# Designs tried in a protein design run: peptides against a protein of PDB entry 5NXQ. Part 122

Target 1, 114 residues: chain A of PDB entry 5NXQ
Amino acid sequence: EIQIPVSMAAEEEYLRSKVLSELLTDTLENDGEMYGNENEVLAALNGAYDKALLRLFASACSDQNVEKALSLAHELKQDRALTAAVKISERAELPSLVKKINNIREARYEQQLK

## One batch from the design tools (peptide; made by RFdiffusion4, then SolubleMPNN)

Design b2_p28_6_s4 (from b2_p28_6, 17 letters changed)
Fold by OpenDDE base, seed 3:
Structure b2_p28_6_s4 (fold): chain B 114 residues (1-114), chain A 28 residues (1-28)
Amino acid sequence: as target 1 above (114 residues)
Amino acid sequence: MWSEILAYYNEIKNDDFDFDAFADTIEI
């Protein structure tokens, strides 16, 4: 049995979930529902997407690569994933990253209110 | 396209990943 490094596995899952999530999102936006369960499928895809991203995010934080971590945080879809990213940043003692991710959350809150 | 999405969906639909627990326990 060949073991794949966690970062490599996370990268693969990130790319796979990203492509399929984007494809389904575009289809729903342009063509609407066709099969009736697309929203359930999309929710699962987005869940897998954020999970993979969060693993990559944690790796970036461990490497003290703030710029990469921030870029990954911008791609997170769910608020619970952003909250997790904040916690990871706090544990990594990266206060500048904490602030910037909280700014992302606040910006999304403002957009939701409009 | 849809068949490929469904195939992947079936692989991940039962994932019970806990974001909060992960954030608290992941090694930094």
Scores: peptide ipSAE 0.658, ipTM 0.937, DockQ to the pose 0.735
Fold by OpenDDE base, seed 1:
Structure b2_p28_6_s4 (fold): chain B 114 residues (1-114), chain A 28 residues (1-28)
Amino acid sequence: as target 1 above (114 residues)
Amino acid sequence: MWSEILAYYNEIKNDDFDFDAFADTIEI
């Protein structure tokens, strides 16, 4: 069996989940629910999306590529994923990245309160 | 399209991914 490298697999899943999540999000915003389970489906898609991103994020942290890691963190959708990114950054001993991701999380908290 | 979305959903819907555990255990 031919094994696909983790980073390649993660990037493929990132792209796949991103496209489908965006399509469904746009559909829901424009047309509303048509089948009755779109929100459940979207939640799963976003979960897969963030999972894939976090794998890429961890790889970037391992490479000490803070700029790439931060860029990926900005794309994360769920707060639990951002929290995970912070923990990964801490383990990678990247305190500047920790601070920047926490800023992202705090900004989103404030936006949700409006 | 919805059919493609559902197909992918069916592949991933049973994945109970623990983000916190992942962050603690992923190789860095």
Scores: peptide ipSAE 0.661, ipTM 0.938, DockQ to the pose 0.780
Fold by OpenDDE base, seed 5:
Structure b2_p28_6_s4 (fold): chain B 114 residues (1-114), chain A 28 residues (1-28)
Amino acid sequence: as target 1 above (114 residues)
Amino acid sequence: MWSEILAYYNEIKNDDFDFDAFADTIEI
């Protein structure tokens, strides 16, 4: 078997988790629960999604590709993933990216409070 | 659709990925 590069593997996992998460989310919203464990499954899918995204994000930061990194950060679902993205940005010495991701986090905090 | 979702879920359900640890240790 051919060993797949980390970035390619992360991209594949991102796409796979994204599609399946979206499908399940739409199903729950439109059709409701059917099997009783959909929320647990969705949580796992979203976890895998953010994990894959964060790997891609780290790669973008390593490449000093701030625009790509920011785009990926906008797709992150969990606050803990955004926090991780901030840390990675700090380690990559990208202060502008740190600020922009913190703005995303703050905006989501405000939405949660409404 | 559900069968595909469950198949993937079974691959990832035991993942204990630590976002903080990853952020602190990933090579930049």
Scores: peptide ipSAE 0.660, ipTM 0.938, DockQ to the pose 0.781
Fold by OpenDDE base, seed 2:
Structure b2_p28_6_s4 (fold): chain B 114 residues (1-114), chain A 28 residues (1-28)
Amino acid sequence: as target 1 above (114 residues)
Amino acid sequence: MWSEILAYYNEIKNDDFDFDAFADTIEI
């Protein structure tokens, strides 16, 4: 069986989950629920999305590419995914990235309070 | 469109991905 490079596989899953998540989000906003389980489906899609992003994020950290890593972190949807990104940044010994991702988290916390 | 979404959902719905465990163990 053919093995696909990890980064290529992660990119594929990122794109697929992104497109489908955005499509379902737009559908829910415009048309509402039609089949009854859209919210559960969307949660799963967003989970897959963040999972794929974290793989790409880890790769960027491994390459010491802080700019790319930060760009990917901004795309993460779930707080638990941002927390994971912080841990990965710490393990990669990238303190500037740790600070910047924590700033993203703090900003989102403030938005939730409004 | 829903059929495509649902097909992908069925592929991933049983994934119990642990973000914390991943962050702790992924090779860097």
Scores: peptide ipSAE 0.660, ipTM 0.938, DockQ to the pose 0.775

Design b2_p28_7_s1 (from b2_p28_7, 10 letters changed)
Fold by OpenDDE base, seed 3:
Structure b2_p28_7_s1 (fold): chain B 114 residues (1-114), chain A 28 residues (1-28)
Amino acid sequence: as target 1 above (114 residues)
Amino acid sequence: SAAYEEYMKEEEKKAEEEFGELIETALD
């Protein structure tokens, strides 16, 4: 009857999802093998990865650790996850963090246009 | 820009769909 702390569970999921996502990405980039389901698998892994990060992000916000929160936000992959981070930051009443994450979103959008 | 605002609105919908529960409860 071992109970794992929520923070530890979140970190475990983050690490697991990160490793799997990176392995899949590397395989696709280096080997070029396609089986028809890679996009779906990648999307699922990215979702789990971002969700785990967002939990860590929220924990950092709760601790008022803006620098850690911002660092975690930079690790988010999906724009929708950055949007979620903004919403969490708003709830945490961290307007400076909101602005910084909005800057990340805008920068990524601009890069996609190039 | 208008295009960016529209894009962000769609991302907000996606964020709510995928992360809505987390957003609501993450700071509890």
Scores: peptide ipSAE 0.650, ipTM 0.950, DockQ to the pose 0.906
Fold by OpenDDE base, seed 2:
Structure b2_p28_7_s1 (fold): chain B 114 residues (1-114), chain A 28 residues (1-28)
Amino acid sequence: as target 1 above (114 residues)
Amino acid sequence: SAAYEEYMKEEEKKAEEEFGELIETALD
């Protein structure tokens, strides 16, 4: 079996998940049809998407590339994924990144309250 | 706020359930 570098595999997974998530979203918005499982499919896709992003995020943290890590964090969709990013940042001993991601979480929470 | 802290605690549980292994091993 050909072993692909983790970073390359993560990039591919991210792109695939991103495309699928966007296509599904567009389909739901344009067609308006509900089959009863769209939310579950979206959740699964979002989970895979965020997981792929988190791997890229961790790689950025390992490289001490805080700016790239933060940019990737902004691309995360689920709050739980942002929380995971915080935990990874803590392990990476990047307190400035922790604070910035916490700010993202807080901002999204406040938006949901409106 | 207390409500936010409670919400975040629940999200932490969800993060652990879904991404726990990744969190533990991502920097290895």
Scores: peptide ipSAE 0.652, ipTM 0.950, DockQ to the pose 0.948
Fold by OpenDDE base, seed 1:
Structure b2_p28_7_s1 (fold): chain B 114 residues (1-114), chain A 28 residues (1-28)
Amino acid sequence: as target 1 above (114 residues)
Amino acid sequence: SAAYEEYMKEEEKKAEEEFGELIETALD
């Protein structure tokens, strides 16, 4: 069996979760039909999607690639995932990145209030 | 605001529950 690098595996999971999440979202928005388990499926997909991104995010932090890390943070869907990104940034001792991600979280919160 | 701080505290708990292991090991 061929061993796949962690980063590549994360990218594969990201793409898979992204496609499925988008397809489900489009179906719900376009057809307007909801099933009893769709919210659960969407939550699971979003979780997997964000987890994959967070692994890529951590890799970027390890490489001291703040620009890439920030770009990945913008792709995160859940607030809890942004919070995780902050924690990872703190562990990576990247205070500037911490501040920028906190700004993303605050901005999204303000948008929810509108 | 106080409301935001309370919200973020809950998100901290959720982050730990869902991503805690990843946060702990991702930089290893």
Scores: peptide ipSAE 0.648, ipTM 0.950, DockQ to the pose 0.903
Fold by OpenDDE base, seed 4:
Order: C-alpha cells, then sequence, then structure tokens
Structure b2_p28_7_s1 (fold): chain B 114 residues (1-114), chain A 28 residues (1-28)
C-alpha cells in the first residue's frame, strides 16, 4: 500500500469533495433535474467538503498559522462548519481567530436575512 | 439579537452532531 502523507491526503480529499460539490451544485442550478434525494446528496457532499476543509483548518491552527486558518474558514460552506471552526479555534486557544470567524458567521447570517 | 442567538444555538447543535468527533480529535 502506498503511504500518503496526512497533509497530502487531506488536501486531496478536500479538492475531490470540492469538485464534486461544485459540480452537483452547478447541475442543480443550471439543469435542476435530478431524481430522488438530490438535496440530501448535496448536503452529504457539502458535509464531506467542509469536514475535509476543517481538517486542514485544524492543521493550520496546530501550526499557529492564524492567517492560513482564517483563509480556510472563509472557504467553509455551512454555518455549522464555521461553528465547528470556532470550537476548534477555542481548543487551539486562538481567541483572535475565534473573533474573526464569529464575524464571518455574523456576516453570513445578515446576508441570509436579505 | 435574540433571533441570531437562537439560530447560533441550533447551529452549534448541528455542528456537534456532524463534526463533533472532528472537533474533539482534530488537534490531537
Amino acid sequence: as target 1 above (114 residues)
Amino acid sequence: SAAYEEYMKEEEKKAEEEFGELIETALD
């Protein structure tokens, strides 16, 4: 079995999940004709995407790379994923990052109200 | 606002449900 570095594996999973999520989203938006539980499939893909991204986020936090962590947080899709990022940041004892991610969450909430 | 706080509480529950294991172990 080929041994893949953890960071490389995480990046690969992120990219794969990102592509699949985007392709499905584009299909639903432009074609809109999927049979069955397309919303559930999309949610699952988005969940996988965010989970992969959160692993990269946690790695950045472990490296005390706040700027990288913040940039990754901006790529998260679901509010629940941002919440998870906050929790990880709290555990990493990065209060400045916590505040910045909370700002992202608040901004997205305000956008949803429009 | 109260509405936002309630929304965030629900999102916290969802985060725990979906990402709880990751949150607990991601920094290990």
Scores: peptide ipSAE 0.650, ipTM 0.950, DockQ to the pose 0.911

Design b2_p28_7_s2 (from b2_p28_7, 10 letters changed)
Fold by OpenDDE base, seed 3:
Structure b2_p28_7_s2 (fold): chain B 114 residues (1-114), chain A 28 residues (1-28)
Amino acid sequence: as target 1 above (114 residues)
Amino acid sequence: MEEFKEYEKKLEEEAEKEYGELIETALD
């Protein structure tokens, strides 16, 4: 089912950065064309993407919507963003969410070791 | 629709109030 986004600053930024990040990633992976600034652009987009996601994540925590928060955490790309999500969860007094996010971090760490 | 937008806006404002500084500095 198609979800209709709400006109909010955080969601707008999330969608914008997500689309651009995905387009850039697909281009690099499928076309094989690498330029000098593409990685920097991707990193910048990823930063904005994760920051926007964290705002949505925090909103979900404020709404006590653990399932939505966890789903959003899975979409985070950088480990430091996951760490921030843990801190937000701790402040929100959501220990179950803390554990689950830490599990995500551990899983990604193990995957990187392979 | 308007009520929903207002609700979402309130959630965003609450999140910014409680966690805004953390979010802004998280990726620095």
Scores: peptide ipSAE 0.200, ipTM 0.723, DockQ to the pose 0.032
Fold by OpenDDE base, seed 1:
Structure b2_p28_7_s2 (fold): chain B 114 residues (1-114), chain A 28 residues (1-28)
Amino acid sequence: as target 1 above (114 residues)
Amino acid sequence: MEEFKEYEKKLEEEAEKEYGELIETALD
């Protein structure tokens, strides 16, 4: 039996989620199969996506895997999801992660102003 | 592989206990 190190397995999980995120993004940007209520559908999909990521994020925090948690935070789409990630990080007593996530939020805010 | 899956499951359960309510309400 081949044993996969935890760190390697975690990286695999992240990469898998990243690929799925990219596929979702491409789908959301494609108007080919959307209906009149597409905006509501897109919002719901984004919500579900970020919620799923937050669960993974919380697990990473519980595992004290700050690097994985940060990587997952970068995949979050909505600012309110990043806010939730900050709250989780605070409860997990990971101040370095809090700071880094806030940097992500700041960067995205500045990007929106352009 | 099975051992890792069980480990991940445990982490998810712990996360749900600690942060489940926060996650469920964060994006309402």
Scores: peptide ipSAE 0.197, ipTM 0.730, DockQ to the pose 0.033
Fold by OpenDDE base, seed 5:
Structure b2_p28_7_s2 (fold): chain B 114 residues (1-114), chain A 28 residues (1-28)
Amino acid sequence: as target 1 above (114 residues)
Amino acid sequence: MEEFKEYEKKLEEEAEKEYGELIETALD
């Protein structure tokens, strides 16, 4: 029986999350006319999405896989989720990751100002 | 595949023990 390498499995997981992120983004940006509760539903979905990513992020931190953790952080939608990722990184004693995530936050802030 | 699943499960369990409360309250 052929075993799937850990690296390939991790990459598949990342790609899956990226596809989901794109789908959510497309829904938010290209949904057209919005109904009264649709924005709330989408926000709730984004919350659930980010929470799921944070669990994967925490797992990556526990595995000391900074590259995977950072990749997952890039997929987070909400700033408050990035803040949570920073807190997780701090508890995991990964200061380099903290800095990199804060860079993501700063970049997004700048984009919003444009 | 089973080996990977077991490994990932272990990591998730460890992460939940260490950061579960933080994750649960992060988006409140």
Scores: peptide ipSAE 0.194, ipTM 0.724, DockQ to the pose 0.033
Fold by OpenDDE base, seed 2:
Structure b2_p28_7_s2 (fold): chain B 114 residues (1-114), chain A 28 residues (1-28)
Amino acid sequence: as target 1 above (114 residues)
Amino acid sequence: MEEFKEYEKKLEEEAEKEYGELIETALD
């Protein structure tokens, strides 16, 4: 059986999420006007995507892997998902991670104002 | 690979135990 180092496996997991994130972003940016149930489908996909990331994020927090958790948080798309990540970080008693995630939120708020 | 899968499974189980409800309700 093929043995994959933990670091390589983690990288694969991150790359998988990144690819999905980019695909979703491209779809939102390039699809143009949406009709019918397309908006609902995309919303559902975004929700499912962020929920999956939050599960990975929670696992990283349980492992006290702040670096991995932060990397995953950067891949979250919805602000409500980042809020959930903050709550998870608080329960995990990781105040430094809380601060860093809030910085992500603040940065996105500023981008929306432009 | 098997060892890593088991490790991740344990982490996910712990995460679900501690944060499962939070994750499920956060995006509803």
Scores: peptide ipSAE 0.197, ipTM 0.731, DockQ to the pose 0.034

Design b2_p28_7_s3 (from b2_p28_7, 10 letters changed)
Fold by OpenDDE base, seed 5:
Structure b2_p28_7_s3 (fold): chain B 114 residues (1-114), chain A 28 residues (1-28)
Amino acid sequence: as target 1 above (114 residues)
Amino acid sequence: MKEFEEYKKKEEEEAEKEYGELIETALD
């Protein structure tokens, strides 16, 4: 039996999340006409997605893996999820990460204003 | 894959102990 290295496992989880993010994004942008409760379903899926990512984010923070945490933060879709990431970072006493996540939030905010 | 799932579960459990409440309420 082949053992799976911890680093490989972590990378696989990240890649899985990224693929899901891309699928959700493509659905939102390219699905065309939407009917019924489809928008609500997509919103719920995004919520579940962000919540799952936040768990991974929290794990990264606990491991003091700032780079991984930041990468995961970039995958978050909703601003409220980024806000949660900031709160988690504060509890983890990672002020540098707090600043970087707030930069992400600011950048997205500015993009929406255009 | 079993080893990966076990690893993921362990990591998530540890994260939940520290930040689970925040995560659960963050998107309310």
Scores: peptide ipSAE 0.104, ipTM 0.633, DockQ to the pose 0.034
Fold by OpenDDE base, seed 3:
Structure b2_p28_7_s3 (fold): chain B 114 residues (1-114), chain A 28 residues (1-28)
Amino acid sequence: as target 1 above (114 residues)
Amino acid sequence: MKEFEEYKKKEEEEAEKEYGELIETALD
């Protein structure tokens, strides 16, 4: 029995969900609706994607790798996931990262208002 | 921005509901 480390499992799930989400998005943009359940599928994929990404983010914070953590935060899709990233950063006592992630959140918020 | 701050508070509650365990155990 081969046991996969938690970090590797998280990476696998992240990559899988990322690929599927991107493929779905590309299909919708270029070919239109597929089967009528695209939004539901996309939401499910995005949830799994962000959750997997947050685990990688937490690992980066644990390693005190702020640059990697910030890069991962930019890849998060949902604001509630970014909020979770802020909370994780607070637990990690990384105030600079907290500020930068909140800047991402505010920027996205402002873009949605346009 | 005041409106954003209020939005943040709401989203924080949602984040805790969905990712609370991950947040609390992230550095364990």
Scores: peptide ipSAE 0.352, ipTM 0.862, DockQ to the pose 0.833
Fold by OpenDDE base, seed 2:
Structure b2_p28_7_s3 (fold): chain B 114 residues (1-114), chain A 28 residues (1-28)
Amino acid sequence: as target 1 above (114 residues)
Amino acid sequence: MKEFEEYKKKEEEEAEKEYGELIETALD
């Protein structure tokens, strides 16, 4: 059996999930409600999207590529995913990245309050 | 901020539920 590299698999899933999430979002914005469960569907898509990104994030951390990791973190949608990124960064012993991701979390939280 | 800390705590619990395995094995 041919094995697909983890990074390639993650990228593929990321792109797929990203496209689906964006399409759904655009549809909701332009066409309104579809079936009444749009938020649930969107959450599921976002979960898959973030999970794929987290795998890429972990790979970047393993490579000690902080800038790439941070860039990927900015693309995460859910705070729980950012939290996971923090935990991964801690395990990777990248305290500067931990701080920067926590700053992202705080900034997004403040935006939600507005 | 107490509210933010409580929010973070909740999200950490959710992160563990959803991504716990990924976090544990991410750097293996």
Scores: peptide ipSAE 0.620, ipTM 0.947, DockQ to the pose 0.879
Fold by OpenDDE base, seed 1:
Structure b2_p28_7_s3 (fold): chain B 114 residues (1-114), chain A 28 residues (1-28)
Amino acid sequence: as target 1 above (114 residues)
Amino acid sequence: MKEFEEYKKKEEEEAEKEYGELIETALD
């Protein structure tokens, strides 16, 4: 079982998550092998990765740091994670952030249509 | 440094209390 460490230190967790994101992206782009179950491994990693980012995102929202929250949202990989970010933003009463995150979602959707 | 790190940890813990259920269920 692959374990991704979770830290309550915002900056350290962000950097760790960013590295993971880059590694996962490289793996997908180069069709790398990961113990013969690449798709399952990547799905699990992406889930843990996005959950970690969402925790940081929630913290940023609590701090009313929209810029930080938006930056973190850009690092999210799954659309369902972006949807969660929208819901968190709504609960935090940050409508401008809601709009910006939905713009991210729309942009990614359009890219998939190409 | 230590105080700031503790502050960040506390803030994230509070955020988890408020949004944790949403985060956990969102990616199921």
Scores: peptide ipSAE 0.146, ipTM 0.634, DockQ to the pose 0.030

Design b2_p28_7_s4 (from b2_p28_7, 8 letters changed)
Fold by OpenDDE base, seed 3:
Structure b2_p28_7_s4 (fold): chain B 114 residues (1-114), chain A 28 residues (1-28)
Amino acid sequence: as target 1 above (114 residues)
Amino acid sequence: MEEFKKYEEELEEKAEEEYGELIETALD
């Protein structure tokens, strides 16, 4: 049975920004139409996306749901957002989550060097 | 559904109280 969750501000913003970011990305990659402002729009959407994710991440931490928090951290796009996630995890006194998020950061850094 | 909504709202409120400033300034 498929359950439809109630509307929540953070979840709604996350989904909205996620969909828009994905649509824009797909359009740019597949259609190749560049008008000069798409990258700026994408960056703005990515910012909103990560911020929305961080709110969900923080809620997961408040709920002591480490697995959900980690899953959400994997969805973060910007390194600075991961840094924020680490800080949240530290304040939440979740050292295992801190370590795992730092591993994500390190892995992404290594990929950028290749 | 109402209980779920209430619980999620409470979590969101708690997270905002504890981490709201950190989140708001994270991407500045």
Scores: peptide ipSAE 0.422, ipTM 0.868, DockQ to the pose 0.032
Fold by OpenDDE base, seed 1:
Structure b2_p28_7_s4 (fold): chain B 114 residues (1-114), chain A 28 residues (1-28)
Amino acid sequence: as target 1 above (114 residues)
Amino acid sequence: MEEFKKYEEELEEKAEEEYGELIETALD
């Protein structure tokens, strides 16, 4: 019997939700198919995606691996997920990571204004 | 490989204890 660690399960969920989200997005963009629930499905997938990433992010913080944590933060899609990452970083007492994640948020805000 | 898996699992468990509630409610 093969046991999968919790961290690996989180990464699996991340990859699964990422792939499904991308496939759905591509379908909408390329085929223009609308079934009425695409936005809800995408939101759910994005939520699962970011939640899985946050678990990985938290593990990286627990490991004091700031570079890994930062790399994961860059992959987060929703601003509220970045906010959660900041909160985790604050609780982990990693002020340098807090600053870097806030820089990510600022950059995305600027991009939205264009 | 086994040692690595165990270490990663321990990190996840530690993270769950410290940040689990925050993660569970972050995207509500």
Scores: peptide ipSAE 0.423, ipTM 0.869, DockQ to the pose 0.031
Fold by OpenDDE base, seed 2:
Structure b2_p28_7_s4 (fold): chain B 114 residues (1-114), chain A 28 residues (1-28)
Amino acid sequence: as target 1 above (114 residues)
Amino acid sequence: MEEFKKYEEELEEKAEEEYGELIETALD
């Protein structure tokens, strides 16, 4: 059995979810189909990916490392994950980070309108 | 390296204590 250090658990989950999500995405783009439930699988993988990132984000907030937290927030894919990041930032009493994450959300909203 | 790993572990534990429930329910 593979033993992962506790301090690297969040990073390992992030990398695993990221790799699987990218592989699935590439397969869909190249082949256009998989097993008939590819959309559900992709959604689940994206969820796991963002959840793993949120754990890293929370750790950065606990470390009061706003720069690292912000860089991680940019990697989040789902708007609901950004919302969670805002809530974490609020609880961490980091108003500057709250503002910057909301700017990310606003920018993505504008992109969706185009 | 050992000190770094210990520090990262402490951060994850602190984050889990403060934000764990929020993270677990955020994407449900």
Scores: peptide ipSAE 0.415, ipTM 0.867, DockQ to the pose 0.031
Fold by OpenDDE base, seed 4:
Structure b2_p28_7_s4 (fold): chain B 114 residues (1-114), chain A 28 residues (1-28)
Amino acid sequence: as target 1 above (114 residues)
Amino acid sequence: MEEFKKYEEELEEKAEEEYGELIETALD
């Protein structure tokens, strides 16, 4: 399991995982070649990425910075990560943020229909 | 910069205390 530390190290992990995830995604989309467990690696990176984002998101909520939290939520890739963001927002008693994140989820659902 | 860093660290520590378990289990 990838351990993402508290403090500014979380941002470093976020950036690292983001870069690697994007590189692998681009390779898959542009080259279309996979050799081994790239999907698992990508999934793991995406997991670490979202987890790092959630930590940043939680910090923003603790700071009562709704706009920053919302911006971070838009960067989340997995629906289950958005669900976690909703739960964090609920616990933080930020109903406006809850609604806005749910709007993100709904928008993504609609996009999947296309 | 140091004050900012300390503030951010405190926020992340607070967030970890409040939401850490939720985050750790969210993607399981």
Scores: peptide ipSAE 0.422, ipTM 0.870, DockQ to the pose 0.030

